# Peptides against a protein of PDB entry 6FRK: the designs that were tried, part 216

Target 1, 411 residues: chain A of PDB entry 6FRK
Amino acid sequence: NEEVLNAMLKEVCTALLEADVNIKLVKQLRENVKSAIDLEEMASGLNKRKMIQHAVFKELVKLVDPGVKAWTPTKGKQNVIMFVGLQGSGKTTTCSKLAYYYQRKGWKTCLICADTFRAGAFDQLKQNATKARIPFYGSYTEMDPVIIASEGVEKFKNENFEIIIVDTSGRHKQEDSLFEEMLQVANAIQPDNIVYVMDASIGQACEAQAKAFKDKVDVASVIVTKLDGHAKGGGALSAVAATKSPIIFIGTGEHIDDFEPFKTQPFISKLLGMGDIEGLIDKVNELKLDDNEALIEKLKHGQFTLRDMYEQFQNIMKMGPFSQILGMIPGFGTDFMSKGNEQESMARLKKLMTIMDSMNDQELDSTDGAKVFSKQPGRIQRVARGSGVSTRDVQELLTQYTKFAQMVKKM

## One batch from the design tools (peptide; made by RFdiffusion4, then SolubleMPNN)

Design b2_p23_2_s2 (from b2_p23_2, 8 letters changed)
Fold by OpenDDE base, seed 4:
Structure b2_p23_2_s2 (fold): chain B 411 residues (1-411), chain A 23 residues (1-23)
Amino acid sequence: as target 1 above (411 residues)
Amino acid sequence: EEEKLKEELKELHNLLLEISELL
């Protein structure tokens, strides 16, 4: 039993290290999991793998909990949020994403560019803010970030803004001069929250970086970026451990909408390659699939039509990039769909929908659509001509539909 | 209701998995 446990823990520890989880945290997790697993309960023939996975999941959930409540803005007050982080962390983009998030929630939100170090930082922020219709402040002539931040905060306080986001200079390296500038800005504007932005792709370096920021400035929140790539997000555990601050949001792409509130369970599930079932649930619920109850009821009765399949393809297309959906499905890692395969899969879906657009209501609404086409082969030729595809493409669609309809009947 | 929603979504998830395997 102990040898089997040690072998399985070695596999899990290897997978966590490959997910950029810090070696110290992996060692601590290994000892915590060993202490949480009763070896006598493992003897009772329970799925030892599931028990170990559940113990690992519980210990990872504890590692992302800093034991402190996340800061939340107060409605009807001026809330100053200062962003800190390295250059290339996605800090400036994340400021715009957070501003847009609060604006969509009905907050009077603005952006301040206090990054005087990067040429074109203000132009980049202005471009992002203008696209999102977010009010912004910055200077092309003022070189002191303290002056820009102070003037911008004062201006937007006087204009009764509720969310005032301040983007600061990021440097390429941890430099004492960066931390001094951040302290001067923080002292001048007295932020209600300091947000550390971390790139998930930095992996094992996340602990040292996050600690260096926390040792110099009172980081109260963490945002993790670039969770759309190969980064499994193990560095986020290191950031929480080092900053003792909660992850409040994650960046899941380059678009302004590729930003979501942090959820512990979905994140750990994704980190373990178990998929994000809860985030898929939330996205499906946000899509207001008003017809979901009727569809679910049909599925429970083993009914599945070509129209029901068409509606599912429309829902998949509305959910956004197919890579995001697949990345939420257990066993489909982010690597399964290269950006090329996503466009090809969306083109395939659109082709299938175009074939179904050439079907009539009798064909679409039949509980046995494949039998309707098999009884009258002339329907296949009509649909093929109407959609500009081969009769083979229509037969392949009907073969796929038949497989789905057989699965739904077995549910 | 929450358990029912989880079951329904697990079914939807399995359906999406099968769609993805057929694509």
Scores: peptide ipSAE 0.009, ipTM 0.333, DockQ to the pose 0.113; fails the geometry check
Fold by OpenDDE base, seed 3:
Structure b2_p23_2_s2 (fold): chain B 411 residues (1-411), chain A 23 residues (1-23)
Amino acid sequence: as target 1 above (411 residues)
Amino acid sequence: EEEKLKEELKELHNLLLEISELL
């Protein structure tokens, strides 16, 4: 029994190390799992693999829980959120994502660029903020980040903004000059929350970087970026362990909507390759698919129309990058869609929708849409001409719809 | 291209099924 446990723990520890989990945390997890597993319960014929997986999952959940409740903004107050992190961490992009998140939730949100070190930092922030219609502050002439941050915070406080996000300078390395600048800014603006932004792709370096920031500034929250790439997110465990601060959000791509609240269980499930079913459910719920009670009822009755497929394609397009959604499904590994395939997949969905936009209500609302087209081939030629596509492209869409409708009938 | 499109659509299909099972 102990040999089997040790062999299975070795496999899990290898997988966690390959997921960029810090070697110290993996060692600690191994000892905690060994202490939590009753070897007598393993003798009772219970699935030893499931017991070990459950014990591993439970210990990983503890590693992402710092035992500290995440800071949340107070409605009707002026909440100052200072962002800190290295250059290339995605900090500036994450400021815009967080601002957009709160704006969409109905908060009066603004952005301040206190990054005077990076040439074009203010132009980048201004571009992102303008696209999202978020009010912004910064300077092209002021070189002191303390002055810019103080003036911007004062301005937006006087204008009764509820969420005031301050982006600071990053550096390529942990430099004392960066930390002194961060301390001076923090002391001047007195932020309600300091957010450390970490790139998940830095792997084993996450612990040392996160610790260096926490030792210099009062980091109260962590945001992990670049979880859309090859990074399995094991560095996030290192950041929590080092900062003793909760992960509040994750950045899942390059789009402004590629940003979600951190959830412990979905994240650990994804880290273990079990998929993120709960994050999929939340993303589906955020789409207000409540209007889909009628669709759910139709699906339960094995009814699926071309209109129902069109609405689902609209929902998928609203969920953001298709690779993220697929990477949330158990058995669809992140390896399936390279970043290049995602734009191609969205372009394909948009092409399919454009074909369906040339269909009439009789074609869209038929429970046997493919049979409507097969009985009257002139409809295919009409739709092809209307959408500017080949008759083959319309036939491919109908073939796909038929596969969907057949599987819905088996549900 | 056609095989790749069939695979992506099979994935989209599995996604729609999973969403429908979760809703």
Scores: peptide ipSAE 0.010, ipTM 0.313, DockQ to the pose 0.040
Fold by OpenDDE base, seed 1:
Structure b2_p23_2_s2 (fold): chain B 411 residues (1-411), chain A 23 residues (1-23)
Amino acid sequence: as target 1 above (411 residues)
Amino acid sequence: EEEKLKEELKELHNLLLEISELL
């Protein structure tokens, strides 16, 4: 029993290290899991794998909980949120994402660019803010970030803004001059919340970077960026451990909407490759895919048409990056969709849809679409010519559809 | 309603799985 436990814990520890979980946290988790598992209960024929997975899950949930309640803005007040982080962390993009999130929730939101170090920082923020219709402040001539931040905060306070987001300079290195500048800005504007933005892709460096920021600036919240399909979520655990501050949001892509409130349970489930069913539910509900009831009823009756398949491809395309959707599905490892494979899979979906766009209603609405084409081979040649593809590509689509329709009939 | 939605989403999930295996 102990050998089996040690073997399974070794596998889990390897997977957590591959997910960029800090080696100290993995060691601590291993000891905590060993202490939480009763070896006598493991002897009673309980599914040893499920018990270990549950113990691992429970200990990971504790590692992402700093024991501190996340700061939340107060409605009808002026809330100043200062962003700090390294260059390339996604800080400026995350400022725009957070501003857009609150704007969509009906908050009077604005952005301030206090990054005077990076040429074009203000142009980038202005471009993002203008696209999202978010009010912004900054300067092309003022070089003191304290002046810009102070003037911008005062302006937006006087205009009764509720959410005032201040973006600061990010540097490539932990320079003492950067931390001094951040402290001067923080002292001048008196932020209600200081948000550290961390790139998950830096892996084992997350702890040291997060600690360096926390030791110099009163970080109260963490946002983790670049949690795109490669799901290096382990850096988030390191950030919480180092900052003792909650993760409040995650960045899940490049789009302004690729920004989600941090949920502990879905995040740990995804980190363990269990998927994010709750996040899939939330995304499906946000898309108002009310038409899914009609599809589900057809599927329950063993009916599946080429049109139903087309509508599902449209739904997948509307849900966003296919890698993100698949990464929410239990059993789809994050590796299934490398960034290259996502564009290829989306191109393949678009190709299949283009083939179906050349089909007629009789072909699309047939409960046996493949049989319609098999009875009249001239249809395949028409569709192939109409979509600019080979007859083989149309036959491959029909073969895929047939496999799918057979699976639906067995449900 | 929530259990029905979970079942329907499980069916959608299985559908997406099957589509992904075909892609």
Scores: peptide ipSAE 0.010, ipTM 0.332, DockQ to the pose 0.119; fails the geometry check
Fold by OpenDDE base, seed 5:
Structure b2_p23_2_s2 (fold): chain B 411 residues (1-411), chain A 23 residues (1-23)
Amino acid sequence: as target 1 above (411 residues)
Amino acid sequence: EEEKLKEELKELHNLLLEISELL
């Protein structure tokens, strides 16, 4: 029995190391699991594999829980949130994602670019903020991040903003000058929360990086980015252990909506390769797919229009990247869609929708949309001109629609 | 409710797979 336990624990430890879990945490987990498993209960005929998996799951849940309550913004107050992190961590994009998240929840949100070191930092923030309709502040001429942060925070406090997000300069390396600048900014603006942004793809380096930030600045929250990739997320455990701060959100892709509140249970289930059934359920519920009863009924009757296809493309775009959705379903590995295809697939969907925006209701609501266009070729030329695409692009869309409508008729 | 949601998820998954095969 002990030999079987040790063999199974060795396999689990190997899988956790391959998931970028820190070697020290894996050793500690192995000892904790070995101590938590009653060998007498294993003799009673319970599936030894399920018991070990459950013990491993419980110990991983404890590693993600720092025992500290996450900071939450106070309604009707000015809440200043300062972002810190290395260059390339996704910090600047994550500021925009968090601002957009709070804006969608009905908070008066704004963004400040205090990154004076990176050329084009303010332009990038301005582009992201403008797309999301988020108010922003920054300078093209001021080089002192303390001045920019102070002026921006004062301005937005006077305008009664509830969420004031400050993006700071990242560096390529951990330099003392970076931490001094961060401390000067923090002292000037007096943030209510300091958020450390960490890239999950750095693997075993997550602990050392997170510790270096926590030792220099009062990190109170962690956001983990790039969990859409080959990174299995084991670095997130290292961030919590090093910072003693809760993970509040995760970044799960490049889109502004590829941002979700951190949930411990789904994250650990995904880390163990069990999938994220709960997070998939929550995403489906957030999409109000109950309004798709009418679509499901149409599909059951073998009816599928160009409008129904357009609505499905909107739903896919609301769900976020298809790779992320598949990666939440048990048994569908993240490898099923190569990373390069996701942006290209979303760009294709947007192009298809833009073509459909140039169609009329008679074309969109026809049960045989392809036949409507085949009978009157002038419609293809009208739609192509209206959407700024070739007649070939419209014909390709109609060919795709025809394939889909034929599949629906076979259901 | 959980079975209904699993069916809806399965239907959505099938629909998404079909769309992915068309892309």
Scores: peptide ipSAE 0.008, ipTM 0.310, DockQ to the pose 0.139

Design b2_p23_2_s3 (from b2_p23_2, 11 letters changed)
Fold by OpenDDE base, seed 3:
Structure b2_p23_2_s3 (fold): chain B 411 residues (1-411), chain A 23 residues (1-23)
Amino acid sequence: as target 1 above (411 residues)
Amino acid sequence: EEEELKKLLEELHNLLLELSELL
């Protein structure tokens, strides 16, 4: 029994190391799992694999829980959120994502660019903020980040903003000059929350980086970025362990909507390659797919229309980048949708929807939509002319729909 | 009910997968 436990723990430890989990944390987890497994319960014929998986899952949940409640903004107050992190961590992009998240939740949100070190930092922030219609502050002439941060915070406090996000300078490495600048900014603006932004793709360097920031500034929250790439997210455990601060959000792509609240169980499930079924469920529930009870009933009856497909395409478009959805599916690695393929897939979806916008209700609501078009080929030519596409593009859509409707009929 | 909802979500998930393979 102990040999079997040790062999299975070796496989799990190897998988966690391949997931960029810090070697010290993997060793600690191994000892904690060994201490948590009763060898007598393993003798009772219970599925030894399930017991070990459950013990591993439980210990990973403990590693991502710092035992500290995450800071949350207070409605009707002025909440100052300072961002810190290295250059290339996704800090500036994450400031815009967080601002957009709170704006969509009905918070009066603004952005301040206190990054005077990076050329074009303010232009980048301004571009992102303008696209999202978020108020912003910064300077092209002021070189002191303390002055910019102080003036911007004062301005937006006087204008009764509820969420005031301050982006700071990042360096390529941990430098005393960066930490001194961050301390001076923090002392001047007195932030309610300091958010450390970490790139998950730095792997085993996550612990040392996160610790260096926590040792210099009062990091209270962590945001992990680039979880859309090859990064399995094991570095997030290292960040929590080093900062003793909760992960509050994750960045899951390059789009402004590629940002979600951190959830422990879905994240650990994904880290173990179990998929993010709960995050998919939550994202499906956030889409108010309750209106899909009628769709689900139709699908249970093997009924699927072009309208039902159109509604699903609308739902996919509302879910944001399709790579995130696929990356929530067990067995669909993030490798299936290269970043270039996602914009192309969204453009294809939008093209298909534009073709369907030129269809009539009889065509859209037919349980045999492809047969409606096959019986009257003049419909294909009408739809093609109405949508500005070729008759071939309409035939390709109908071919895709027919494949899908045949799969639904087999359910 | 919860097991039916899980199965339904798995079916919807497989359906969204199949939609994705069609893209």
Scores: peptide ipSAE 0.013, ipTM 0.401, DockQ to the pose 0.116
Fold by OpenDDE base, seed 5:
Order: sequence, then C-alpha cells, then structure tokens
Structure b2_p23_2_s3 (fold): chain B 411 residues (1-411), chain A 23 residues (1-23)
Amino acid sequence: as target 1 above (411 residues)
Amino acid sequence: EEEELKKLLEELHNLLLELSELL
C-alpha cells in the first residue's frame, strides 16, 4: 500500500512540476497529502487513485487560498486601482480588460496611463480604451508618472468616476528605480487596491518575481495572465504563496473579453487535467442556453437552418472566447486549439455572420438553405455584393452549413 | 438537474465539435 502511494505521489509531483508548480510547494504538498491519507481507509476498497486525487485536489485548493478576503470596489465611491508588474506581463492589456469588465457591470470606469518609460504606452492604452468606449487620461509631454497619475485621479474623482484604474511603468528587469517610482505613485494617489499582474508562462520564476514586488509595494490582489495555450498555470500557486494575496481575475487570451473572475475549484481541476466542468456549467447557465429548448428540439428533429446557425454564432460570441470554452471541456486538449489564433476564429465568425446579414428570411429559414442557393445562383451574387465578400466566401459558408445540416440529420 | 446539465453539456460539446469542423 505505501509503495503504491509513493509511486502515485511521484507521478502527481512530476505532473505538477511539468505544470510549472514551484518545487518547494510540490514537496510540501507531497508531505501534506501523505499526512492526510489514512492508509486504513485505503484498505476499505475505495479506489486508491481517486482518494489520492482528492487529497491532492484539497491541498492545491489550500495553496490557492491566501486566507485573505479579496478587495472589492464600493458602489457610489471613487475606487482607485493601481496596477504594477513587469514589462511583458500583460499589465497594460489587463488594465483595459478590468476597466471593460467593470463597465459591463454598470460601473463608471476610467483608465489612466502613468507609463512614461515605454514609447507608445499611451497610444496603446488610448487605442484599447477607445475601442471599449472607456474614458482615459495620459500625456504625450509629461514625463513624471506621479504628476500624470495625480492629475488623472483628481480629474476623474471630480467627474464622479467609481473605478479609476492607473497603469504604471513596467521594466524588463527588477530594478530599484521601478520600485521607487511605484512607491512615489502609490503615495501620491493613495490607491484603494494595488494589483500585481503576473505572466503565468514564466514558470518557476513566478515565485521570485511575485516576492520581489510584494517586498517593495503593498500588493493586495493578483491577476494572472497568459493562461491560454501552453501555460498550465502552476505559477499562479507561486504568486499566491509569495504575495499572500488572492488571485482576483485571470487573463486567458488576447481579446478584451478574455478575462474572467478567478474561481479556485475550476482552476485546480484544469491544472490537474480534469477540465473546468464547473466553470463550463456556470458559463452555460449564464448564457441561459435553457432558452435553446427550441434549438435542442429542432436538432432532435434533424432540422437546422441558416438562421439557427446565425443564432449559434451569436451565442458563441456571447460565450466569449472560443478557446476558453473548448479549454473548459474535458478531453479538448490544448492541441485542439493549435490551428488558429482566437482573434482569427472570432474574425471568421463575424465574417460569416456579415454574410448571413445579407440573406433574406426565405434563405435563412429554409430547411434546405444550400438547395435554395444552388437552384438560383443569382442569390449567391446578391449576398456576396451585399456583404462585400467574394462569391467563393458565400459558397464556403453554404458548404459549411451543408456539412452541419447533414450532421444534424444523422443525429 | 445533473442529468439535464449533462445533456446540455453533451449538446454544447457536439455543437462546438461541429463548429470546429466549420472553422
């Protein structure tokens, strides 16, 4: 029994190290799991593998919990949120994602660019903010980040903004000058929350980087970025361990919607390769896919129209990033996403929807839409001209629809 | 509720598989 336990724990420890979990945390977890497993309960016929997995899962949940309540903004107050992190961590992009998240929740949100070190930082923030219709402040001429941050915070306080996000300068390396500048900005604006942004893809370096920030500034929250593709997210455990601060959000791609509240259980399930069943359930429930009883009933009857396909594309776009949804389904490995950038997939969906926006109700509601177009080729040319695409693009859409409608008829 | 959720997940999985073949 003990030899089997030690062999299975060795396998789990190897998988956690391959997931970028810090070697000290993996050693501690191994000892905690050994202490939590009653070897006598293992004799009672319970699946030894399932018991070890459950014990490992419980210990990983404890490693993600810092025992500190996450800061939350107060409604009807001015909440100043300062962002800190290394250059390339995704900090500037994450400021825009957080601002957009709060704006969608009905908060009066704004962005301040206090990054004077990086050329084009303000242009990047301005571009992201303008696309999301978020008010922004910054300077092309002022070089003191303290002045920019102070003026921007004062301006937006006077305009009764509720969420005031301040982006600061990142550096390529941990430099004392970076930490001094961050302290000067923090002292000037008196933030209600300091958010450390960390790149999950830096692996074993996550602990040392997160600790260096926490030792210099009062980090109260963590956001982990680049949890898409190759990053298994084990570095997030290192960030919590080092900062003693909760992960509040995760960034899971390049799109502004590739941003979600951190959930402990789903994250650990994904880290263990169990998939995010709970997060998929929650996301399905948030979509009110229950209103798709009519679609489910149509699919059961082998009926699928171009309108039904259009509605599904709308639902997928509402679900957010397709990569996140696929990466939540058990058995959809990261290798399934290797064929395309998520932005390219969403651009393809939007192009297909734009083609369908040029179709008429007779074309959209036909149970044999492809046959309607094949019988009257002039319809393809009309739709192509109306949507600004080639006749080939319309034929590709109809070919795709036909494959789908044939699959639905075989169900 | 768990069986309905499992069905909805299977239907969503099938729909996403089909959509992935479309892309």
Scores: peptide ipSAE 0.010, ipTM 0.388, DockQ to the pose 0.137
Fold by OpenDDE base, seed 1:
Structure b2_p23_2_s3 (fold): chain B 411 residues (1-411), chain A 23 residues (1-23)
Amino acid sequence: as target 1 above (411 residues)
Amino acid sequence: EEEELKKLLEELHNLLLELSELL
């Protein structure tokens, strides 16, 4: 029993290390899981794998919880939110995403660019803010970030803004001059919240970077960026451990809407390759797929057409990056999240849709589309010629449709 | 609504699984 436990814990520890979880946290998790598992209960014929997975899940949830309540803005008050982080962390993009998130919720939101170090920082913020219709402040001539931040905060306070986001300079290195500048800005504007923005793709460096920021500035919140495809999110655990501050949001892509409130359970489920059913539900609900009721009613009646499949492919394409959707579904491993596989997956979906675009309404709307094609093989050749594909490609599509339509009929 | 959405998600999951076999 102990050998089996140690073998399974070794596999889990390997997977967590491959997910960029810090080696110290993985070691601590291993000992906590060993202490939480009763070896006598493991002998009683319980599914040892499920028990270990549950113990691992429970201990990961504890590692993401700093025991501190996340700061939340107060409605009808002026809330100053200062962003800090390294250059390339996605800080400026995240400022715009957070501003847009609050604006969509009916908050009077604005952006201040206090990054005087990076040429074009203000142009980038202005471009993002203008696209999102978010009011912004900055200067092309003022070089003191304290002056810009102070003037911008005062201006937007006087205009009764509720959410005032201040973007600061990011640097490539942990330079003492950056931390001094951040402290001067923080002292001048007296932010209600300081948000550390961390890039998840830096892997094992997350702990040391997060600690360096926390040791210099009163970081109260963490946002983790670049949780798109390649970043398995294990660095988030390191950020929480180092900052003792909650993760409040995650960035899941480059779009302004690729930003979500941090949820512990879905995040840990995704980290373990269990999928994110809640995030998938939230995404499906955000899309207002009003046509889902009509599909659900058809599916309840065991009806599924090639048109229904086409509409689902259109819906999948509207939901955003196919890799992100797949990575939310239980049983789709993180390997589907590779950028190469995403473009290939989308190209294959487009190919399948192009095959269906060459079908007629009788073929698309048949409750047994495969039988329509099997009765008249000349239809396969017509569709293949119309879509520029092989007759085999059409047969493969019809085979998959048939499998799905048979599952729907059994439901 | 939540049960219907869960069913839709299971169906979408199955469709995507089948697509993944094609992919």
Scores: peptide ipSAE 0.015, ipTM 0.430, DockQ to the pose 0.095; fails the geometry check
Fold by OpenDDE base, seed 4:
Structure b2_p23_2_s3 (fold): chain B 411 residues (1-411), chain A 23 residues (1-23)
Amino acid sequence: as target 1 above (411 residues)
Amino acid sequence: EEEELKKLLEELHNLLLELSELL
């Protein structure tokens, strides 16, 4: 039993290290999991793998909980949010995403560019803010970030803005000068929240970087970026451990909408490759699937048509990047769809929809669409010609539909 | 509602699994 436990824990520890979880946290988790597992309960024939996975999941949930309540803005007040983080962390993009998030929630939101170190920082922020119709402040001539931040905060306070987001310089090599600048800005504007933006793709460096920021500035919140890439997000655990601050949001892509509130359970599920069922639920609910009740009722009755499949493909296309949807599904790793495969996957989905666009209502609405096509093979040829595809492509689609319809009938 | 949504998600999961096998 102990040898089997140690072997399974070694596999889990390897997978967590490959997910960029810090080696110290992996060691601590291993000992915590060993202490939480009763070896006598494992003898009773329970699925040892599921029990270990559940123990690992519980210990990872504890690692993302700093035991500190996340700061939340107060409605009808001026809330100043200062962003800190390295250059290339996605900080400027994340400022725009957070501003857009609050704007969509009906908050009077604005952006300040206090990054004077990068010649293109203000242009980048201005472009993002203009696209999102977010008010912004910055200077092309002022070189002191303290002056820009102070003037911008004062301006937007006087204009009764509720959310005032300040983007600061990210420096890679001069930690002390960056620190002094961040402190001077923080002292001048007196932010209600300091947000550390962390790139998930920096892997094992997350702990050291997050600690270097926390030791210097009073980081109260963390945002993790680039969770759409190969980064499994294990660095987020290191950031929470180092900053003792909650993750409040995650960046899941390049679009301004690729931004969501952090949820512990979905994030850990995704980190373990178990999928994000709750985040998929929330995204499905955000899509306002007006017909979701009608679909659920059909599914409960074991009914699934080619039209129901077409509507699901339309819904998937509306959810955004297919890689993000797949990464929310249990058993689909983040690596399952490289950025190159995403366009190909969307093209394949669009091809399947184009095949179904050449079907008639009798074919689409049949409770046994496969039988309609099997009884009259001439329908396959008509659909193939209408959609410009092979008869094989139509047969493959019908084979897939048949598997789904059989699965739904077993539900 | 939560069980229904879990079933829908299991179905979407299976849909996407099979789509992925086609991919």
Scores: peptide ipSAE 0.015, ipTM 0.432, DockQ to the pose 0.093

